# Designs tried in a protein design run: peptides against a protein of PDB entry 2V3S. Part 104

Target 1, 95 residues: chain A of PDB entry 2V3S
Amino acid sequence: PISLVLRLRNSKKELNDIRFEFTPGRDTAEGVSQELISAGLVDGRDLVIVAANLQKIVEEPQSNRSVTFKLASGVEGSDIPDDGKLIGFAQLSIS

## One batch from the design tools (peptide; made by RFdiffusion4, then SolubleMPNN)

Design b2_p28_5_s4 (from b2_p28_5, 12 letters changed)
Fold by OpenDDE base, seed 1:
Structure b2_p28_5_s4 (fold): chain B 95 residues (1-95), chain A 28 residues (1-28)
Amino acid sequence: as target 1 above (95 residues)
Amino acid sequence: SMEEALRKFMEKHNIPESEFEKLLESRV
C-alpha cells in the first residue's frame, strides 16, 4: 500500500495531518475522495480536485512526492487563498 | 452517521483506533 498524508485546515483553521493507506487495485481516487467527504475530513465541494490530485500522486508516487492544490471550498471563504500557508489549499504527500 | 463513516474509513485504510479523537478534530 501507499502511505499518504493529507494536510489541510479544519473548521477552526488549524492544520491537521490525516495519514492513511491507499491500496492500488482495491482503492480508487474517486472512491477514497468520497470516503473522505463522508467522514467529514474533506468538504463535498472539493470532490473533483481531491480526486484528481489523489489520482496523480498514486499513479507515480515516487515522482509525485507532494502535491498542493486549490480547494473549491476555500474560494468563497473569509480568508484569501494562500498555497504557502495552506489557506484554501490542501496538500497530499507520500509518508 | 459521519462518525461511523470515519470509523469505517479508519478501518479500511489502516488508521489506528487511537487516532479517532484527533481525526474528529480534523473535520472540516
Scores: peptide ipSAE 0.840, ipTM 0.973, DockQ to the pose 0.915
Fold by OpenDDE base, seed 4:
Structure b2_p28_5_s4 (fold): chain B 95 residues (1-95), chain A 28 residues (1-28)
Amino acid sequence: as target 1 above (95 residues)
Amino acid sequence: SMEEALRKFMEKHNIPESEFEKLLESRV
């Protein structure tokens, strides 16, 4: 399995690391993204962008060690997006 | 429920049960 970390801010704007395993052949990027949303760990508006970047990192985990991406939910928020502070952005990385 | 979905996610993706409370606080 691939050990991943999803870093993003919660509803209190606190930065959190969500560590989980992705099993190729069992899991899909789309499926895991939907599970993250169902668990309340990702905003439903971010399904497309999370799935796309999750797919990117799991298809070549040796070369794609980290990806940072803009959240749709962040654009609709009150804070100005900032990739360095992960405001309106999230990050996926290999543990 | 969302909490049950979280528990299922944890079990499926090999997240220790000890992380449950932390993950609840991580919700968006």
Scores: peptide ipSAE 0.840, ipTM 0.974, DockQ to the pose 0.916
Fold by OpenDDE base, seed 5:
Structure b2_p28_5_s4 (fold): chain B 95 residues (1-95), chain A 28 residues (1-28)
Amino acid sequence: as target 1 above (95 residues)
Amino acid sequence: SMEEALRKFMEKHNIPESEFEKLLESRV
């Protein structure tokens, strides 16, 4: 399995790391993204972007050790998006 | 519920039960 870390801010704007395993052949990027949303760990508006980046990192984990991406849920927020601070952005990385 | 979904996610993706409270705080 691939050990991943999803880093993103919660509803209180606190940065958190969500560590989980992705098993190729069992898990799919789309499926795991839906599970993350169901668990309240990802905003439903971010299904597409999370799935796309999850797919990217798991298809070539040796090349894609970390990916940072803009969240759809963060665009309309009061804070200006900032990839360095992960404001309106999330990050997936290999643990 | 989302909490039950979280527990199922943890079980499926090998997240220790001890992380439950922390993950609740991670919710968006």
Scores: peptide ipSAE 0.840, ipTM 0.974, DockQ to the pose 0.908
Fold by OpenDDE base, seed 3:
Structure b2_p28_5_s4 (fold): chain B 95 residues (1-95), chain A 28 residues (1-28)
Amino acid sequence: as target 1 above (95 residues)
Amino acid sequence: SMEEALRKFMEKHNIPESEFEKLLESRV
């Protein structure tokens, strides 16, 4: 299995790391993204972008050690998006 | 419920049960 870390801010704007395993052949990027949303760990508006980037990192984990991406849920927020501070952005990385 | 979904996610993706409270705080 692939050990991943999803880093993103919670509803209180606190940065958190969510560590989980992805098993190729059992898990799919789309399926895991839906599970993350159901668990309240990802905003439902971010299904597409999370699935796309999760697919990217699991298909080539040796090359894609970390991916940072803009969240749809962060666009209409009052805070100015910032990829360095992960404001309106999230990050997936290999543990 | 969302908490039930979280527990299922933890079990499926090999997250220790001890992380449950922390993950609740991570919710968006």
Scores: peptide ipSAE 0.840, ipTM 0.973, DockQ to the pose 0.916

Design b2_p28_6_s1 (from b2_p28_6, 11 letters changed)
Fold by OpenDDE base, seed 5:
Structure b2_p28_6_s1 (fold): chain B 95 residues (1-95), chain A 28 residues (1-28)
Amino acid sequence: as target 1 above (95 residues)
Amino acid sequence: AAAAAAARAAEERRRRQEEMRANVVPVE
């Protein structure tokens, strides 16, 4: 399996790393993204963008070691999005 | 049976979600 880290801010705006695995041929990007949402770790509005970027990193993990992307939920928040501070952005990386 | 397979799949999903919650680590 591929060992991944999702770095994003929780509801208290605290930055956390979430470690999880992805098994090619068994898991799907959309399925694992839905599990992150069901676990209460990702906002449901971010399903599409998380799945798209998860797919990108798992299809070529040796080439795509890290991806940073804008969250749909961040646009609707009160804070101005900032990729450097991961405000309204999240980052996926290979462990 | 379809019902048994669905139950096993649901249990696997619940376990994965619990593991995800257990693997949250503060960065700052």
Scores: peptide ipSAE 0.689, ipTM 0.910, DockQ to the pose 0.921
Fold by OpenDDE base, seed 3:
Structure b2_p28_6_s1 (fold): chain B 95 residues (1-95), chain A 28 residues (1-28)
Amino acid sequence: as target 1 above (95 residues)
Amino acid sequence: AAAAAAARAAEERRRRQEEMRANVVPVE
């Protein structure tokens, strides 16, 4: 399995790392992303963007060690998006 | 049966979600 970390801010704007595993051939990017949403850890509006970036990192984990992407939920927020502070952005990385 | 398989699948998904919540670590 691939050990991953999703770094993003929760509803209280606190930055957290979420550690989880992805097993190629058994898991799908969309399926795992849906579980993150069902767990209450990712906004449902971000399903597509999280799944797309999860797919990107797991298809070539040795080349794509980290990906940072803009959240759909962050665009509609009152805070100005900032990838350096991960405001309206999230980061997936290989553990 | 299909009903039993569906129940097992739902339980496995619930367990995975609980594990995800248990693996949340504050960064700042």
Scores: peptide ipSAE 0.688, ipTM 0.910, DockQ to the pose 0.885
Fold by OpenDDE base, seed 1:
Structure b2_p28_6_s1 (fold): chain B 95 residues (1-95), chain A 28 residues (1-28)
Amino acid sequence: as target 1 above (95 residues)
Amino acid sequence: AAAAAAARAAEERRRRQEEMRANVVPVE
């Protein structure tokens, strides 16, 4: 399995790393993204963007060691998005 | 059968979600 880390801010604006695994041929990017949402760790509005970037990193983990992307939930939030501070952005990486 | 398979799948999802919650680490 591929060991991944999703770095993003929680509801208290605290930055956290979420460690999880992805098994090619058994897991799907959308399926695992749905699990993150069901676990209460990702906003449901971010399903599409998380799944797209998860797919990107797992299809070529050697080339895509880290990807940073804009959250849909961040655009609708009160804070101004900032990729450097991961405000309205999240990052997926290979652990 | 199908019902048992569905129950196992649901348990696997629950387990995965619990593992995800347990693997939240604050970034210093």
Scores: peptide ipSAE 0.689, ipTM 0.911, DockQ to the pose 0.962
Fold by OpenDDE base, seed 2:
Structure b2_p28_6_s1 (fold): chain B 95 residues (1-95), chain A 28 residues (1-28)
Amino acid sequence: as target 1 above (95 residues)
Amino acid sequence: AAAAAAARAAEERRRRQEEMRANVVPVE
């Protein structure tokens, strides 16, 4: 399996790493993204962007060691999006 | 058999979600 980390701010704006595995041939990017949402760890509005970037990283994990992407849920927030601070952004990486 | 397979799949999903919650680590 591929060991991944999703770095994301929670509802209290605290930055957390979420560790999970992805098994090619068994898991799908959309399926795992749905599990993250069902677990209450990702906003449902971010399904598409999380799935797209998860697919990107798992298709070539040796080349795509880290991807940072803008969240749909972060656009309407009171805080100004900032990729450096991961405000309105999340990061997927290979652990 | 289909109902049993669906139940097993649902349980696997719940287990995975619990594991995800257990693997949340604050970034210091």
Scores: peptide ipSAE 0.689, ipTM 0.910, DockQ to the pose 0.959

Design b2_p28_6_s2 (from b2_p28_6, 10 letters changed)
Fold by OpenDDE base, seed 1:
Structure b2_p28_6_s2 (fold): chain B 95 residues (1-95), chain A 28 residues (1-28)
Amino acid sequence: as target 1 above (95 residues)
Amino acid sequence: DEAAARAAAEAEREARQKAMRENVVPVP
């Protein structure tokens, strides 16, 4: 399996790393993204963007070691999005 | 057995979600 880390801010705006695995041929990007949402770790509005970037990293993990992307939930937030501070952004990385 | 298969699938999903929550690490 591929060991991944999702770095993003929780509802209290605290930065956290979420470690999980992805098994090619068994898991799907959308399925694992739905699990992250069901676990209460990702906002449901971010299903599409998380799934898209998870797919990107798992299809070419050697080339795409890290991807940073804008969250749909962050656009509607009160804070100004900032990719450097991961405000309204999340990051997926190969562990 | 279909009922057993459904129960196993649900248990696997719940176990994965639990593992995800237990693998949350605060970043300073």
Scores: peptide ipSAE 0.661, ipTM 0.897, DockQ to the pose 0.907
Fold by OpenDDE base, seed 3:
Structure b2_p28_6_s2 (fold): chain B 95 residues (1-95), chain A 28 residues (1-28)
Amino acid sequence: as target 1 above (95 residues)
Amino acid sequence: DEAAARAAAEAEREARQKAMRENVVPVP
């Protein structure tokens, strides 16, 4: 399996790493993304963008070691999105 | 059989979600 880390801010704006595995051929990007949402770790509005970027990183993990993307949930937030501080952004990376 | 398969799949999903919550690490 591929060991991944999702770095993003929680509801208290605290930055956290979430470690999980993805097994090609058994898991799907959408399925694992939905489980992150069901676990209460990702906003439901971010299903599409998380799944798209998860698919990107697992299809070529040796080339795509890290991907940073804008969250749909972050657009309506009070804070201005900032990819450097991961405000309104999240990052997926190979562990 | 089919009911058992659905129950097993749901249990696996719930176990994975629990593991995800247990694998949250604060970044200093």
Scores: peptide ipSAE 0.663, ipTM 0.898, DockQ to the pose 0.934
Fold by OpenDDE base, seed 2:
Structure b2_p28_6_s2 (fold): chain B 95 residues (1-95), chain A 28 residues (1-28)
Amino acid sequence: as target 1 above (95 residues)
Amino acid sequence: DEAAARAAAEAEREARQKAMRENVVPVP
């Protein structure tokens, strides 16, 4: 399996790493993303963007060691989106 | 058995979700 880390801010705006595995041929990017949402760790509005970037990283884990992407849920927030601070952004990486 | 397969899938999803919550690590 591929060991992944999703770094994003929780509802308290605290930055956290979420560690999980992805098994090619068994898991799908959309399925795992849905599980992250069901676990209460990702906003449902971010399904598409998380799934897309998860797919990207698991397709070529050796080349795509880290991807940072803008969250749909962060656009309407009070805080100005900032990729460096991961405000309105999340990061997927290979552990 | 389809019912057994559905039950197994549900258990796997629940286990994964639990594991995800348990694998949340604060970034200093």
Scores: peptide ipSAE 0.664, ipTM 0.898, DockQ to the pose 0.964
Fold by OpenDDE base, seed 5:
Structure b2_p28_6_s2 (fold): chain B 95 residues (1-95), chain A 28 residues (1-28)
Amino acid sequence: as target 1 above (95 residues)
Amino acid sequence: DEAAARAAAEAEREARQKAMRENVVPVP
């Protein structure tokens, strides 16, 4: 399995790392993303973007060690999106 | 059987979600 870390801010704007595994052939990017949402860790509006970037990283984990992407939920927020501070952005990386 | 398979799948999903919540680590 691939050990991954999703770094993003929670509802209190606190930055957290979420560790989880992805097993190629058994898991799907969309399925795992849905689990993250069901766990209350990702906003449902971010399903598409999380799944897309998760797919990218698991396809070539050796090449795509880290991917940062804009959250749909962050665009609607009061804070100005900032990829460096992960405001309105999240980051997936290989553990 | 199918019923057993559904029950197993549900349990696995719940276990994964629990594990995800338990694997949340604050970043300093």
Scores: peptide ipSAE 0.663, ipTM 0.898, DockQ to the pose 0.951

Design b2_p28_6_s3 (from b2_p28_6, 11 letters changed)
Fold by OpenDDE base, seed 3:
Structure b2_p28_6_s3 (fold): chain B 95 residues (1-95), chain A 28 residues (1-28)
Amino acid sequence: as target 1 above (95 residues)
Amino acid sequence: AAAEAAARRAAERAERQERMRASVVPVP
């Protein structure tokens, strides 16, 4: 399996790392992304963007060691999006 | 049986979700 880390701010705007595994041929990017949502760790509005970027990293983990992407849930937030501070952004990386 | 397979998959997903929750660590 591929060991991954999702770096994401929680509802208190605290940055956290979430670890999970992805098994090619058994798991799907959308399925695992839905599990993150069901776990209460990702906003349901971010299903599409998380799944797309998870798919990207698991397709070529050797080339895509880390991907940072804009969250749908962060677009209309009070805070100005910032990819460096991961405000309105999240990051997936190979562990 | 299809029902048994569905129950197994649901349990596997629930277990992974629990592992995800347990893995959360703060980043400075």
Scores: peptide ipSAE 0.708, ipTM 0.923, DockQ to the pose 0.918
Fold by OpenDDE base, seed 5:
Structure b2_p28_6_s3 (fold): chain B 95 residues (1-95), chain A 28 residues (1-28)
Amino acid sequence: as target 1 above (95 residues)
Amino acid sequence: AAAEAAARRAAERAERQERMRASVVPVP
């Protein structure tokens, strides 16, 4: 399995790391993204973007060691999105 | 068989979700 870390801010704007595994051939990017949402760790509005970037990283985990992407939920927020500070952005990386 | 497999998959997903929650750590 591929060991991954999702770094994103919670509802209190606190940055957190979430760890999970992905098994190619058994898991799907959309399925695992749904689990993140069901766990209350990702906003449901971000399903598409999380799944797309999860797919990207698991396709070539050695080449795509880290991907940062804009959250749909973040665009609607009051804070100005900033990829460096992960405001309105999340980051997936290989553990 | 199919129903049993579905139940097993649901349990596995639930367990992964719990592991996800337990893994949350703050980052400075």
Scores: peptide ipSAE 0.709, ipTM 0.923, DockQ to the pose 0.897
Fold by OpenDDE base, seed 4:
Structure b2_p28_6_s3 (fold): chain B 95 residues (1-95), chain A 28 residues (1-28)
Amino acid sequence: as target 1 above (95 residues)
Amino acid sequence: AAAEAAARRAAERAERQERMRASVVPVP
């Protein structure tokens, strides 16, 4: 399995790392993304973008060691999106 | 057999969700 870390801010704007495994041929990017949402760790509005970037990283984990992407849920917040501070952005990386 | 497989998959997803929650660590 591929060991991954999702770094993103929670509802209290606290930055956290979430670890999970992805098994190619058994898991799907969308399925695991849905599990993150069901776990209360990702906003449902971010399903598409998380799944897309998860797919990207698991396709070539040796080349795509980290991907940072803009969250749909971050656009409407009072905080201005900032990829450097991961405000309105999340990061997936190979553990 | 199909029902058994479906139940197994559901359990695996539930357990992964629990592991996800348990893995949450604050970034200093």
Scores: peptide ipSAE 0.708, ipTM 0.923, DockQ to the pose 0.884
Fold by OpenDDE base, seed 1:
Structure b2_p28_6_s3 (fold): chain B 95 residues (1-95), chain A 28 residues (1-28)
Amino acid sequence: as target 1 above (95 residues)
Amino acid sequence: AAAEAAARRAAERAERQERMRASVVPVP
């Protein structure tokens, strides 16, 4: 399995790392992304973007060691998106 | 059968979700 970390700000704007595994051929990017949402760790509006970037990293984990992406929920939020501060952005990386 | 496999997979997903919750650590 591939060991991953999702770095994301919670509802209190606190930055956290979330660890999970992905098994190619058994898991799907959309399925695991839905699990993150069901766990209450990702906003449901971010399913598409999280799944797309999860797919990207698991396709080539050696070349895509880290991916940072804009959240749909961040665009609708009150805070100005900032990729450097991961405000309205999240990061997936290989553990 | 198919129903048993589906139930097992659902349980595994639930367990992974719990591991996700338990893994949360703050980043300074």
Scores: peptide ipSAE 0.709, ipTM 0.923, DockQ to the pose 0.892

Design b2_p28_6_s4 (from b2_p28_6 with A12E A13R E14A E17Q A18E A23N)
Fold by OpenDDE base, seed 3:
Formats: sequence, structure tokens, C-alpha cells
Structure b2_p28_6_s4 (fold): chain B 95 residues (1-95), chain A 28 residues (1-28)
Amino acid sequence: as target 1 above (95 residues)
Amino acid sequence: AAAAAAAAAAAERAARQEAMRANVVPVP
């Protein structure tokens, strides 16, 4: 399995790392993203963008060690999106 | 058999979600 970390701010604006695994051939990017949402760790509006970037990193894990992407849930938030501070952005990386 | 398979799939999903919640680590 591929060991991954999703770095994301929670509802209290606190930055957290979420560790999880992806097994090629058994898991799908969309399925794992659905589990993150069901666990209460990702906003449901971010399904598409999380799944797309998860797919990207698991396709070429040796080349893509980290991907940072804009969240749909962050666009209409009170804070200005900032990829450096991960405000309205999340980061997926290989452990 | 179909009921058992459905129960197993639901248990696997629940276990994965619980593992994800348990693997949340604050970043300083």
C-alpha cells in the first residue's frame, strides 16, 4: 500500500495531518475520498478536487511526492485563500 | 451469503473511517 498524508485545516482553523493508506487495484481515488468525507475530515464539496489530486499522486508516487490544491469549500470562506499557509488549500504527500 | 457480504463491506468501511479519525495528528 501507499502511505499518504493529507494536511488540512479543521473547522477550528487548526492544521492537522491525516495519515491513511491507498492500495492500488483495491482502492479508488473517489472511494477513499468518500471515506475521508464520511469520517468527517473533508468537506463534501471537496470530493471532486480531493479525488482528482489523490488520483494524480497515486498514479506516479515516485515522481509526485507532494501536491497542493485549492479546496472548493475554501472559495466562499471568510479568509483569503493562501497555499503557503494552507488556507482554502490542502496538501497530499507520500509518507 | 449476500447478507453476510453486505455486513462485511459495511464493517470494512466503518473500520477505515475509524482508522482515519485515529490518525489525525496536530501540526505545530
Scores: peptide ipSAE 0.679, ipTM 0.911, DockQ to the pose 0.934
Fold by OpenDDE base, seed 1:
Structure b2_p28_6_s4 (fold): chain B 95 residues (1-95), chain A 28 residues (1-28)
Amino acid sequence: as target 1 above (95 residues)
Amino acid sequence: AAAAAAAAAAAERAARQEAMRANVVPVP
């Protein structure tokens, strides 16, 4: 399996790493993204963007070691989105 | 057989979600 880390701010705006695995041929990007949502770790509004970036990283993990992307949930927030601080952004990386 | 497979799939999902929650690490 591919070992991944999702770096994301929680509801208290604290930055956390979430470690999980992806097994090609058994898992799908959408399926694993839905599990992250069901676990309460990702906002349901971010399903599409998380799945798209998860697909990108698992299809070529050797060339896509890290991807940073804007969250749909972050756009509506009071804080101005900032990719450097991961405000309204998340990051997926290979562990 | 189908009911058993569905129950097994649900249990696997539940276990995966619990593992994800257990693997949350604060970043300083």
Scores: peptide ipSAE 0.680, ipTM 0.911, DockQ to the pose 0.964
Fold by OpenDDE base, seed 2:
Formats: sequence, C-alpha cells, structure tokens
Structure b2_p28_6_s4 (fold): chain B 95 residues (1-95), chain A 28 residues (1-28)
Amino acid sequence: as target 1 above (95 residues)
Amino acid sequence: AAAAAAAAAAAERAARQEAMRANVVPVP
C-alpha cells in the first residue's frame, strides 16, 4: 500500500497530520476521501477536491510526492486562504 | 451472501475510519 499523510487544519484551526494507506486496485480515491469525511477529518464540501488530489498522488506516487490544494470549505471562512500556512488549503504527501 | 458481504464492507469502513482518527498527529 501507499502510505500517505494528509496535513490540514481541524475545526479549531490546529494543524494535524492524518496518516492513512491507499492500496491501488483495491481502494478508490473517492472511497477513501469519503472515509476521511465520515471520520470527521475532512469537510464534506471538500470531497471533490480531496478525491481529485488523492487520485493525482496515487496514480504516480513517485512523481507526485506532495500536492497542495485549495479547500472549498476554506473559501467562505473569515480566514484568508494561505497555502504556506495551510489556511484554507490541505496537503497530501507520500509518507 | 449479499447481507454478509454488506456487513463485512461496513465493518471494513468503520475500521478504516477508526484507524484514521487514531492516526491524527498534531503538527507543532
């Protein structure tokens, strides 16, 4: 399996790493993203963007070792999105 | 068989979600 880390801020704006695995041919990007949402770790509004970027990293994990992407949930908040601070952004990386 | 398969799938999903929650690490 591919060992991944999703780095993002929780509802308290605390930055966390979430470690999980993805098994190509068994898992789907959408399925695993749905599990992250069901676990309460990702906002449901971010399903599409998380799944898209998860797909990107797992299809070529050697080339796409890290992807940073804008969250849909971060746009409507009072905080100004910042990819460097991962405010309104998340990062997926190969562990 | 279908009911058993559905139950197994639900258990696997629950276990994955639990593992994800257990693997949350704060970044300083």
Scores: peptide ipSAE 0.680, ipTM 0.911, DockQ to the pose 0.966
Fold by OpenDDE base, seed 4:
Structure b2_p28_6_s4 (fold): chain B 95 residues (1-95), chain A 28 residues (1-28)
Amino acid sequence: as target 1 above (95 residues)
Amino acid sequence: AAAAAAAAAAAERAARQEAMRANVVPVP
């Protein structure tokens, strides 16, 4: 399996790393993304963007070691989105 | 057989979600 880390701010705006695995041929990007949502770790509004970027990283994990992307949930926040601070952004990385 | 497969799949998803919650690490 591919060991991944999703770096994301929680509801308290605290930055956390979420470690999980993806097994090619068994898992799907959408399925694993839905599990992150069901676990209460990702906002349901971010399903599409998380799944798209998860798919990107698992397609070529050796080339795409890290991807940073804008969250749909972050657009409505009071804070200005900032990819450097991961405000309204999340990052997927190969562990 | 179908019921057993469905139950196994549900248990696997539940276990994955629990593992994800257990693998949350604060970033300093």
Scores: peptide ipSAE 0.681, ipTM 0.911, DockQ to the pose 0.957

Design b2_p28_7_s1 (from b2_p28_7, 11 letters changed)
Fold by OpenDDE base, seed 5:
Structure b2_p28_7_s1 (fold): chain B 95 residues (1-95), chain A 28 residues (1-28)
Amino acid sequence: as target 1 above (95 residues)
Amino acid sequence: SLVETTEEADKAAKTKLSHRNASVVPAS
């Protein structure tokens, strides 16, 4: 399996690393993204963007070591989105 | 709904996503 880390700020603005495994051929990007949402770890509004970037990284994990992307849930927040500080952004990387 | 603390997130990961060897820790 591929060991992944989703770096994401919680509602208290604390930055966390969500670690999880993805098995090519068994798992799908959308399915795993839905599991993260169902577990209360990812906002449901971010299903599409998380799944898209998860698919990108698991297609070629040796080449796509890290991807940073804008969250749909972050756009409506009070803070100005900032990819460097991961405000309104998340980062998915190979462990 | 979303969990609110790192500790709660880790518990959710380990109970609901154990099949993915999942965990949550503060980012460093």
Scores: peptide ipSAE 0.848, ipTM 0.974, DockQ to the pose 0.883
Fold by OpenDDE base, seed 4:
Structure b2_p28_7_s1 (fold): chain B 95 residues (1-95), chain A 28 residues (1-28)
Amino acid sequence: as target 1 above (95 residues)
Amino acid sequence: SLVETTEEADKAAKTKLSHRNASVVPAS
């Protein structure tokens, strides 16, 4: 399996690393994203963007070692989105 | 719903996503 890390701020603005495995041929990007949401680790509004970027990273893990993307849930937040600070952004990377 | 603490997140990962060897830790 591919070991992944989703770096994401929680509601307290604490930056966390969510570690999980993805098995090509068994798992789908959307399915795993839905699991993360169901576990309360990812905002449901971010299903599409998380799944899209998860797909991107697992399709070519050797080339796509890290992807940073804007969250739908972050747009309405009080803080101005900032990819450098991962405010309103998340980062998905190969462990 | 979303968990509120890192500890709760880690517990959720380990209980609900054990099949993915999931865990949550403070980013460093």
Scores: peptide ipSAE 0.848, ipTM 0.974, DockQ to the pose 0.884
Fold by OpenDDE base, seed 3:
Structure b2_p28_7_s1 (fold): chain B 95 residues (1-95), chain A 28 residues (1-28)
Amino acid sequence: as target 1 above (95 residues)
Amino acid sequence: SLVETTEEADKAAKTKLSHRNASVVPAS
């Protein structure tokens, strides 16, 4: 399996690393994203963008070691989005 | 709904996503 890290800020603006495994040929990007949402770790509004970027990183993990993307849940927040500070953004990477 | 603390997140990962060897820790 591929060991992944989803770096994401919680509601208290604390940055956390969510570690999990993905098995190519068995798992799907959308399915795993749904599991993260069901566990209360990812906002349901971010299903599409998380799944898209998870698919990108697992299809070519040698080329895509890290991807940073804008969250739908962060667009209407009070804080100004910032990809460098991961405000309104999240990052997926190969551990 | 979303968990609110790192500790709650780690508990959720280990109880609901144990099949993925999941965990949550503060980013370093």
Scores: peptide ipSAE 0.848, ipTM 0.974, DockQ to the pose 0.866
Fold by OpenDDE base, seed 2:
Structure b2_p28_7_s1 (fold): chain B 95 residues (1-95), chain A 28 residues (1-28)
Amino acid sequence: as target 1 above (95 residues)
Amino acid sequence: SLVETTEEADKAAKTKLSHRNASVVPAS
């Protein structure tokens, strides 16, 4: 399996690392993203963007070690999105 | 709904996503 880390701020603006495994050929990016949402770890509005970037990183994990992407849930927040501070952004990386 | 604390997130990961060896910790 591929060990992944999704770095994401929670509702209290605390930055957390969500660790999880993905098995190519068994799992799908959308399916795993839905599991993260169902567990209350990812905002449902971010299904599409999380799944897209999860797909990207697991396609070529040796080449794509990290991806940072804008969250749909972040655009409604009061804070200005900032990819460097991961405000309104998340980062997915190979552990 | 979203969990609100890191501790609750870790609990959710370990109970609901145990098949993924999941966990949540403060980022550093």
Scores: peptide ipSAE 0.848, ipTM 0.974, DockQ to the pose 0.892

